Peptides against a protein of PDB entry 4BOS. Designs and how they scored, part 39

Target 1, 163 residues: chain A of PDB entry 4BOS
Amino acid sequence: PVLTRTVVPADNSCLFTSVYYVVEGGVLNPACAPEMRRLIAQIVASDPDFYSEAILGKTNQEYCDWIKRDDTWGGAIEISILSKFYQCEICVVDTQTVRIDRFGEDAGYTKRVLLIYDGIHYDPLQRNFPDPDTPPLTIFSSNDDIVLVQALELADEARRRRQ
Target 2, 163 residues: chain A of PDB entry 4BOS as posed
Amino acid sequence: PVLTRTVVPADNSALFTSVYYVVEGGVLNPACAPEMRRLIAQIVASDPDFYSEAILGKTNQEYCDWIKRDDTWGGAIEISILSKFYQCEICVVDTQTVRIDRFGEDAGYTKRVLLIYDGIHYDPLQRNFPDPDTPPLTIFSSNDDIVLVQALELADEARRRRQ

## One batch from the design tools (peptide; made by RFdiffusion4, then SolubleMPNN)

Design b1_p14_3_s2 (from b1_p14_3, 4 letters changed)
Fold by OpenDDE base, seed 1:
Structure b1_p14_3_s2 (fold): chain B 163 residues (1-163), chain A 14 residues (1-14)
Amino acid sequence: as target 1 above (163 residues)
Amino acid sequence: SLEALAAEKAAALL
């Protein structure tokens, strides 16, 4: 089994497309972003005490309006929210630093998904199997640390190749 | 839908 990268469009919504891909078991749907943006906005709006201006960098309402735009980028806040929503650990391997940022790592989730990030763009990661007829795996056990090692290797290779 | 699920689960996420 080999961990591979599926390149999604660089259309300002790559984070959402990538998350959707991995949590849905490998479904590429670039049109998923508007709904996911609304989902995040709804969650944020539901708890203005927690999602304060201090956390958001803008008022709760301003953030909700901002994230629903089709040309704004998601980041750590959105990943954290999506981790909680999908009840899975979201691991982001950074090709620039060759580090993994883990979201939801202390929540006790049994599942983890992986993204690769180059500083501006997110792509999903998947495990391919030797049997070409076996579909790739995007949802891993939270105990599968081998996949994290493979992600680091993939990121290191990407860094060396200046991808 | 995601939005419907969000309405159901929003409070439980925090």
Scores: peptide ipSAE 0.023, ipTM 0.643, DockQ to the pose 0.027
Fold by OpenDDE base, seed 5:
Structure b1_p14_3_s2 (fold): chain B 163 residues (1-163), chain A 14 residues (1-14)
Amino acid sequence: as target 1 above (163 residues)
Amino acid sequence: SLEALAAEKAAALL
């Protein structure tokens, strides 16, 4: 079995498309972004004490209006929210630093999903199997450290190709 | 739908 990258469109919603892909078991749906943006806005609006201006960099209301635009990028705040919503650890491997950032790692989730990030664009990762009748896996055990090693190897190779 | 699921889970996240 090998870990591979599925390239999603380089539009402003690549994070949302990538998360949807991995949590839904490998379903590519670039049209998922509007509803996912509204989901995030709803969660943020529901807890203004936690999602304060200090956390958001703008007022709660300004953030909600901003994230619902079709041309704004998601990041760490959105990943954290989606980790809680889908009850899974979201691991992001960075091709620039060859490091993995874990979101939801202290929540006790039994499942993890993986994204690859190049500083601008997000893509989903999946495990492919030699058996052609076995579909790719996008949801892993939180105890599966092998997949993290494979993600680092994939990121390191990507970095070398750019140097 | 995602929005319908969001309404059900939003309170549980707080």
Scores: peptide ipSAE 0.024, ipTM 0.634, DockQ to the pose 0.026
Fold by OpenDDE base, seed 3:
Structure b1_p14_3_s2 (fold): chain B 163 residues (1-163), chain A 14 residues (1-14)
Amino acid sequence: as target 1 above (163 residues)
Amino acid sequence: SLEALAAEKAAALL
């Protein structure tokens, strides 16, 4: 089995497309972003005490309006929210630093999904099997440390190739 | 829908 990268469109919603891909078992839907943006806005709006200006960097209402725009980037706060929503670890391997940032690592989730990040763009990762009839796997056990090693190897190769 | 499920899962995020 080999860990591979699925390239999603390089639009401003690549994070949402990538997360949707991995948590839904490999479904590529670039049109999922508007609903996911609204989902995040709804969650943030539902608890202005927790999602404070200190956390958001802007008022709760300003953030909700901002994240629903089609040209704004998702980042750490959105990943954290999506991790909690989907009840899984979201592991992001960075090709610039060859490091993995783990979101939801202390929540006790049994599942993890993986993204690869180059500083601006997110793509999903999947495990491909030798049997062509076996579909790729996007949801891994949180105890599967091998997949993290494979992700680091992919990131290191990407860094060396600058791609 | 995701939006409908958001309200249900709000407590789980806290």
Scores: peptide ipSAE 0.023, ipTM 0.638, DockQ to the pose 0.027
Fold by OpenDDE base, seed 4:
Structure b1_p14_3_s2 (fold): chain B 163 residues (1-163), chain A 14 residues (1-14)
Amino acid sequence: as target 1 above (163 residues)
Amino acid sequence: SLEALAAEKAAALL
């Protein structure tokens, strides 16, 4: 089995598209972004005490309006929220540092999904199988550390290609 | 919809 990257559009909504891809088992749907943005805004608005200006960098209401725009980028806040929403660990491998940031790692989730990040763009990762009749896997066991090793190898290769 | 699902899972997220 080989871990591979599926390149999604660089349309400012790559994080949402990538997360949707992996949590839905490999469904590429760039049109998911508006609804996911509204989902984030709804969750942020529901807890203004936690999602404070100190956390958001702007008022709760301003953030909600901002994230619902079609040209604003999601980040760690969105990943954290989506991890909780989908009840899975979201692992982001960075091609610049060859490090993995794990969101939801302490929540006790049994599932993990993987994204690859280059500093400005997110893409989903999937495991491909030699058997053409076996569909790619995007949802892994949280005990599957082999996939994390493969993600690091993939990121290291990507880094070498850019250098 | 995702928005509807969010309402159902509000307690789990807070």
Scores: peptide ipSAE 0.023, ipTM 0.637, DockQ to the pose 0.026

Design b1_p14_3_s3 (from b1_p14_3, 5 letters changed)
Fold by OpenDDE base, seed 1:
Structure b1_p14_3_s3 (fold): chain B 163 residues (1-163), chain A 14 residues (1-14)
Amino acid sequence: as target 1 above (163 residues)
Amino acid sequence: SLEEKFAEKAAALL
């Protein structure tokens, strides 16, 4: 099997589209962002003590209003929240550094999903199988370290192409 | 629906 990248639209909601893709088993739904943004806002609003200005970089209310906008970008805060929400590790391989940032790694989740990030854009990763009738896999065991190696290889190749 | 799915999962999380 081969780990491959599915290019999602290069819009300001690529993170949400990518996360939705992997957690839903390979479903491309660019229209998922508004609901995911509201979900994140609801979670943040529900715990102002934890999601403080120090963490958010803005007041709780300001963040909630900000993240619900169509033109704002998701990042580490949103990934952390989505990891908790979907109860899985979200592993982001960075093509600029060829390193993996693992969100939720200490939570004891049994599942992990993978994204690839180039400093601007997020895309989902999937494992393709030789059998064309076997659908790609997007949800992996948290013990599957081979997929992490494959992700690093994919990122390294991407970096070399830009050198 | 997607909205219902998120609502259910959100309720379970909170």
Scores: peptide ipSAE 0.024, ipTM 0.654, DockQ to the pose 0.027
Fold by OpenDDE base, seed 2:
Structure b1_p14_3_s3 (fold): chain B 163 residues (1-163), chain A 14 residues (1-14)
Amino acid sequence: as target 1 above (163 residues)
Amino acid sequence: SLEEKFAEKAAALL
């Protein structure tokens, strides 16, 4: 089994495409972003007390309008929201720092998914199997620390290739 | 549709 990177389009919605890919078991759908943006906006709008201006950096309404634009980038706030929505830990390995940021790690989720981030672009990660009839795995056990090691290895290799 | 699926999931959580 090998952990591999699936390159998604380098557009403003790569985070959403990547998250959708891993949480849906390896489905590449570049057209999912508008719906996911709206989903996030709905969640934020539903709880203005929690999603305050202090957290969002803008008013609740301003954020909702902003995130629904097709040219705005998703980040930590959106990942946190999607982690809660999909009830899974989202692990992002950074190729610049070779570190993993975990979202939802304290929520007690039994599942985790992995993304790789280079500072401007997100891609999904998947485990490929030798058997061609066995589909790639994108949803892992939250106890599977081997996949985290493999993700760090991928990030380290990526960093070395840029030097 | 995809939006409908998201709406259903959102309604279940919220």
Scores: peptide ipSAE 0.027, ipTM 0.665, DockQ to the pose 0.027
Fold by OpenDDE base, seed 5:
Structure b1_p14_3_s3 (fold): chain B 163 residues (1-163), chain A 14 residues (1-14)
Amino acid sequence: as target 1 above (163 residues)
Amino acid sequence: SLEEKFAEKAAALL
């Protein structure tokens, strides 16, 4: 079994495309972003006490209008919201630092998904099997620490390629 | 549709 990345389009919606890919079991749908942006805006608007200006960096209303634009980028806030929505841990391995940021790690989820991030672009990760009839796996057990080690190895190799 | 799928999950979460 080998952990690999699927390169998604380098557009302003790569985070949403990558999350959709892993939580849906390996479905590439670059057109999913508008609906995911609207979903995030709805969740943020529903709890202005939690999603305050201090958290968002702008007013609740301004954020909702901003995230629904076609040309804005998602980040940690959006990942946290999507982790809660899909009830899974989202692990992001950074190729610049070779470290993993875990979202939802203290929520008690039984499943985790993995993304790889280079500072400006997100891609999804999946486990491929030697049997060609066995489909790739994108949803892992939250107890599977081997996949985290494999993600770090993949990120370290990516960093070396840029040197 | 994709929008309907997200709406269904959102309704369950809220």
Scores: peptide ipSAE 0.026, ipTM 0.665, DockQ to the pose 0.027
Fold by OpenDDE base, seed 3:
Structure b1_p14_3_s3 (fold): chain B 163 residues (1-163), chain A 14 residues (1-14)
Amino acid sequence: as target 1 above (163 residues)
Amino acid sequence: SLEEKFAEKAAALL
């Protein structure tokens, strides 16, 4: 089994496309972004006490309006929210630093998904199997440390190739 | 729709 990268469109919604891909078992749907943006806004709006200005960097309402724009980029806050929503650990491997940032690691989730990030763009990661009839795996056990090692290897190789 | 599915799941979490 090999961990591979699926390149999604290099638009301002690559994070949402990538997350959707991995949590839905490998479904590439670039049109999912508006719905996911609205989902995040709904969650944020539903708990203004938790999602305060201190957390968001802006008022609750300002954030909701901002995230629903089609030209704004998702980041750590959105990943954290999506981790909670999908009840899974989201691991982001950075090709620039060759480090993994874990979101939801203390929530006790049994599943994890992986993204690769180059400082600008997000892509989803998947495990491919030798058997052509076995579909790629995007949802891993939170105990699967091998996939994290493979992600680091993939990121290191990308860094060496400046990609 | 996807939005409706998401809304349903979100409601279940609240």
Scores: peptide ipSAE 0.027, ipTM 0.666, DockQ to the pose 0.027

Design b1_p14_3_s4 (from b1_p14_3, 7 letters changed)
Fold by OpenDDE base, seed 3:
Structure b1_p14_3_s4 (fold): chain B 163 residues (1-163), chain A 14 residues (1-14)
Amino acid sequence: as target 1 above (163 residues)
Amino acid sequence: SLEERAAAKAAALL
């Protein structure tokens, strides 16, 4: 089995497309972003005490309006929210530093998904199997440390090739 | 929909 990268469109919604891909078992849907943006806004709006201006960098309402725009970028806050919503770890391997940032690592989730990040763009990762009839895997056990090693290898290769 | 699921999971996230 080999861990591979699926290149999603290089638009401002690549994070949402990538997360949707991995949590839905490998479904590429570039049109998923508007609904995912609304989902995040709904979650943020539901708890203004927790999602305060101190955390968001803007008022709760301003953030909700901002994240629903089609030209704003998702980041750590959105990943954290999506991790909680989908009840899984979201592991992001960074090609610039060759490090993995784990979101939801302290929640006790049994599953994890992986993204690769180059400082601007997010792509999803999946495990391909030698048997062509076995579909790629995007949801891994939180005990699967091999997939994290493979993700680091992909990031290191990307760094060397400046890709 | 995702929005409907968000409403249903609100208590779990808070």
Scores: peptide ipSAE 0.026, ipTM 0.669, DockQ to the pose 0.026
Fold by OpenDDE base, seed 4:
Structure b1_p14_3_s4 (fold): chain B 163 residues (1-163), chain A 14 residues (1-14)
Amino acid sequence: as target 1 above (163 residues)
Amino acid sequence: SLEERAAAKAAALL
């Protein structure tokens, strides 16, 4: 079994496409972004006390309007929200730093998904199996440390390619 | 739709 990267379109919604891919078990849907953006806005709007200006960097309403735009990029805030929504840890391996940022690690989730980030673009990660009839795995156990090691290996390889 | 699935999931978490 090997961890591989699935390249999604390099549009303003690569984060949403990537998250959707991994949490849905490997479904590539580049058209999912508008609904994902609305989902995030709904969640944020529903809890203005938690999603405060201090967290959002803007008012709750301003954020909701902003995230629903087609040309705004998601980041840590959106990943955190999606982690909570899908009840899974979202691990992002950064090819620039060869570090993994774990979102939802303190929530006690039993599942984790992985993304790879190069500073401007997100892609989903999946585990491929030798048996061609076994579909790739995108949802891992939160105790699966091997997948994190493999993610770091991918990031390190990517970094070496750029240097 | 995603929104329908979201609504169902939200309901399950309440």
Scores: peptide ipSAE 0.028, ipTM 0.666, DockQ to the pose 0.024
Fold by OpenDDE base, seed 1:
Structure b1_p14_3_s4 (fold): chain B 163 residues (1-163), chain A 14 residues (1-14)
Amino acid sequence: as target 1 above (163 residues)
Amino acid sequence: SLEERAAAKAAALL
């Protein structure tokens, strides 16, 4: 089995497209972003005490309006929220640093998904199997550390290609 | 839908 990258459009919504891809088992749907943005806004709006200005960097209402725009970029806050929503660890491998940032690692989730990040763009990762009739896997066991090693290898290769 | 799932999981997320 080989871990591979599926390139999604660079349309300001790559994070949402990538997360949707991996949590839905490999469904590429760039049109999922508006609903994903609305979902995040709904969660944030539901608890202004937790999602305070200190956490968001802007007022709760301002954030909700901001994240629902089609030209704003998601980041760590959105990943954290989506990790909780989908009840899975979201592991982001960074091609600039060749490091993995794990979201939800302390929550006790049994599942993990992987994204690759280059500093501005997110793409989903998937495991391909030798049998062409076996569909790629996007949801892994949270105990599968081999996939993390493979993700680091992909990131290192990507970094070397740019330098 | 995502919104339906959000409503069902709201308590667990906060």
Scores: peptide ipSAE 0.026, ipTM 0.680, DockQ to the pose 0.026
Fold by OpenDDE base, seed 2:
Structure b1_p14_3_s4 (fold): chain B 163 residues (1-163), chain A 14 residues (1-14)
Amino acid sequence: as target 1 above (163 residues)
Amino acid sequence: SLEERAAAKAAALL
């Protein structure tokens, strides 16, 4: 089994495309971004006490309007929200630092998904199997630490290719 | 749709 990267479009919505890909079991749909953005906005608007200006960096309403724009980037806040929504740990391996940021790690989720991030772009990760009839896996056990090691290896290789 | 799923899970998230 090999962990591989699926390159998604660099269209300001790569985070949403990547998350959608992994949580839906490997469905590549670059057109999912507007709906994903509205999903985030809906969740934020539903809990203004938790998603305060202190957390968002802007008012709840301003954030909702902002995230629904097609040219704004998602980040840690959006990943955290999507982790809660999909009830899974979202692990982001950073190719610049060769570190994994784990979102939802303390929530007790049984599943995890993986993204790779280079500082400006997100891509989804998947496990390919030798049997061509076995589809790639994008949802892993939260106890599968081998996949995290493989993700770090991918990130390290990517970093070396740039140096 | 994602929005439909969001509405269904609202009580679980809040």
Scores: peptide ipSAE 0.029, ipTM 0.688, DockQ to the pose 0.026

Design b1_p14_4_s1 (from b1_p14_4, 11 letters changed)
Fold by OpenDDE base, seed 4:
Structure b1_p14_4_s1 (fold): chain B 163 residues (1-163), chain A 14 residues (1-14)
Amino acid sequence: as target 1 above (163 residues)
Amino acid sequence: SLAAAIAARAAAAA
């Protein structure tokens, strides 16, 4: 089995598309972003005490209006929210630094999903199997540290190609 | 599905 990258469109919603892909078991749906944006806005609006201006960089209401735009990009705050919503660890391997940021690592989730990030764009990662009849895996055990090693290998290779 | 996940979250939060 090998960890591979599925390139999703660079349409301002790559984070949402990538997260949707991995948490849904490998379903590519570039049209998922509007609903996911609304979901995030709903979660943020529901807890203005936590999602304060200090956390959001703007007022709660301003953030909710902003994230629902079709041209605004998601980042760490959105990943954190989605990790909590889907009750899974979201591991992001960065091709610029060859490091993994683990969102939700302290929550005790039993599942993890993986994204690859180049500083601008997010893509989902999946494990492919030699048997063509076995579908790719996108949801891993939080105890599967081999997949993290494989993600680092992918990132290192990507970095070498750009150097 | 996302719709199912939203429904499950709403149920859990109730």
Scores: peptide ipSAE 0.023, ipTM 0.635, DockQ to the pose 0.021
Fold by OpenDDE base, seed 2:
Structure b1_p14_4_s1 (fold): chain B 163 residues (1-163), chain A 14 residues (1-14)
Amino acid sequence: as target 1 above (163 residues)
Amino acid sequence: SLAAAIAARAAAAA
């Protein structure tokens, strides 16, 4: 099996497109972002005590309006929210540092999905199989540490290409 | 689907 990167559009919604891709089993839908932005806004609005100004860097209402804009970037806060929503660990391998940030790692999820990040752009990762009749895998066991090693290898190769 | 997931979560959280 080989871990591969699927390049999604380099628009301001690449995080949402990438997350949607992996949690839906490999479905590329660049039009998913508006609904995912609304989902995040709704979750944030539902718990102003937890999603405080200290966490958001702005008022709860301001954040909700901000994240629903077409041109705002998702980050750690949004990944954390999506991890909780989809009940899976979201692992982001960074090609700049060749390190993996694990979101939801302490939640006891049985599922893990992977993204690759270069500092400004997110792409989804998938495992391809030699058997062409076996579809690519985007949802892994949270105990599958081999996929993390493979992700690090991909990131290291990507880093070397940019240096 | 995302829509189904949203609906399911809303129902579970209610």
Scores: peptide ipSAE 0.024, ipTM 0.651, DockQ to the pose 0.021
Fold by OpenDDE base, seed 5:
Structure b1_p14_4_s1 (fold): chain B 163 residues (1-163), chain A 14 residues (1-14)
Amino acid sequence: as target 1 above (163 residues)
Amino acid sequence: SLAAAIAARAAAAA
């Protein structure tokens, strides 16, 4: 089995497309972003004490209006929210540093998903199997440390290729 | 699907 990257469109919504892909078991839907943006805005609006101006960099209402725009980019805040919503660890391997940032690592989730990030763009990762009848895997056990090693290897290869 | 996930969350809260 080998870990591979599925390239999603380099639009303003690559994070949302990538997360949707991995949590839905490998479904590519570039049109998922508007609904995911609304979901995030609803979650943020529901807890202004936690999602404070200090965390958001703007007022709660301003953030909600901002994230619902079709030209704004998601980042660590949105990943944290999506990790909690989908009840899974989201691991992001960075090709620039060849390191993994883990979101939801202290929540005790039994599942993890993986993204690859180059400083600008997000793509989803999947495990492909030798048996052509076995579909690719996007949701891993949180005890599967081999997939993290494979992600680091993939990121190092991408770094060497300036990807 | 995302819609199904939202529906499941709503059902769990009800």
Scores: peptide ipSAE 0.023, ipTM 0.613, DockQ to the pose 0.021
Fold by OpenDDE base, seed 1:
Structure b1_p14_4_s1 (fold): chain B 163 residues (1-163), chain A 14 residues (1-14)
Amino acid sequence: as target 1 above (163 residues)
Amino acid sequence: SLAAAIAARAAAAA
């Protein structure tokens, strides 16, 4: 089995496309972003005490309006929210630092999904199998540390290619 | 399954 990267469009919604891909088991849907943006806005709006200006960097209402724009980029806040919503760890391997940022790691989730990030763009990761009839796997056990090692290997290779 | 749970949550949030 090999961990591989599926390149999604480099539009302003690559985070949402990538998350959707992995949580849906490998479904590439570049049109998913508007709905996911609305989902995040709904969650944020539902708890203004938790999603405060300190967390959002702007008022709750301002954030909700901002995230629903087609041209705004998602980041750590959105990943954290999506981790909670989908009840899984979202592990982001950074090709610039060769480090994994784990979102939801202390929530006790049994599943994890993986993204690869280069500082501006997110792509999903999946495990491919030798059997061509076996579809790629995008949802892993939170105990599967091998997949994290493989993600780091991918990131390191990507970093070396840029040098 | 996670997929089923995700679908249920998505439907509830929609």
Scores: peptide ipSAE 0.022, ipTM 0.638, DockQ to the pose 0.022

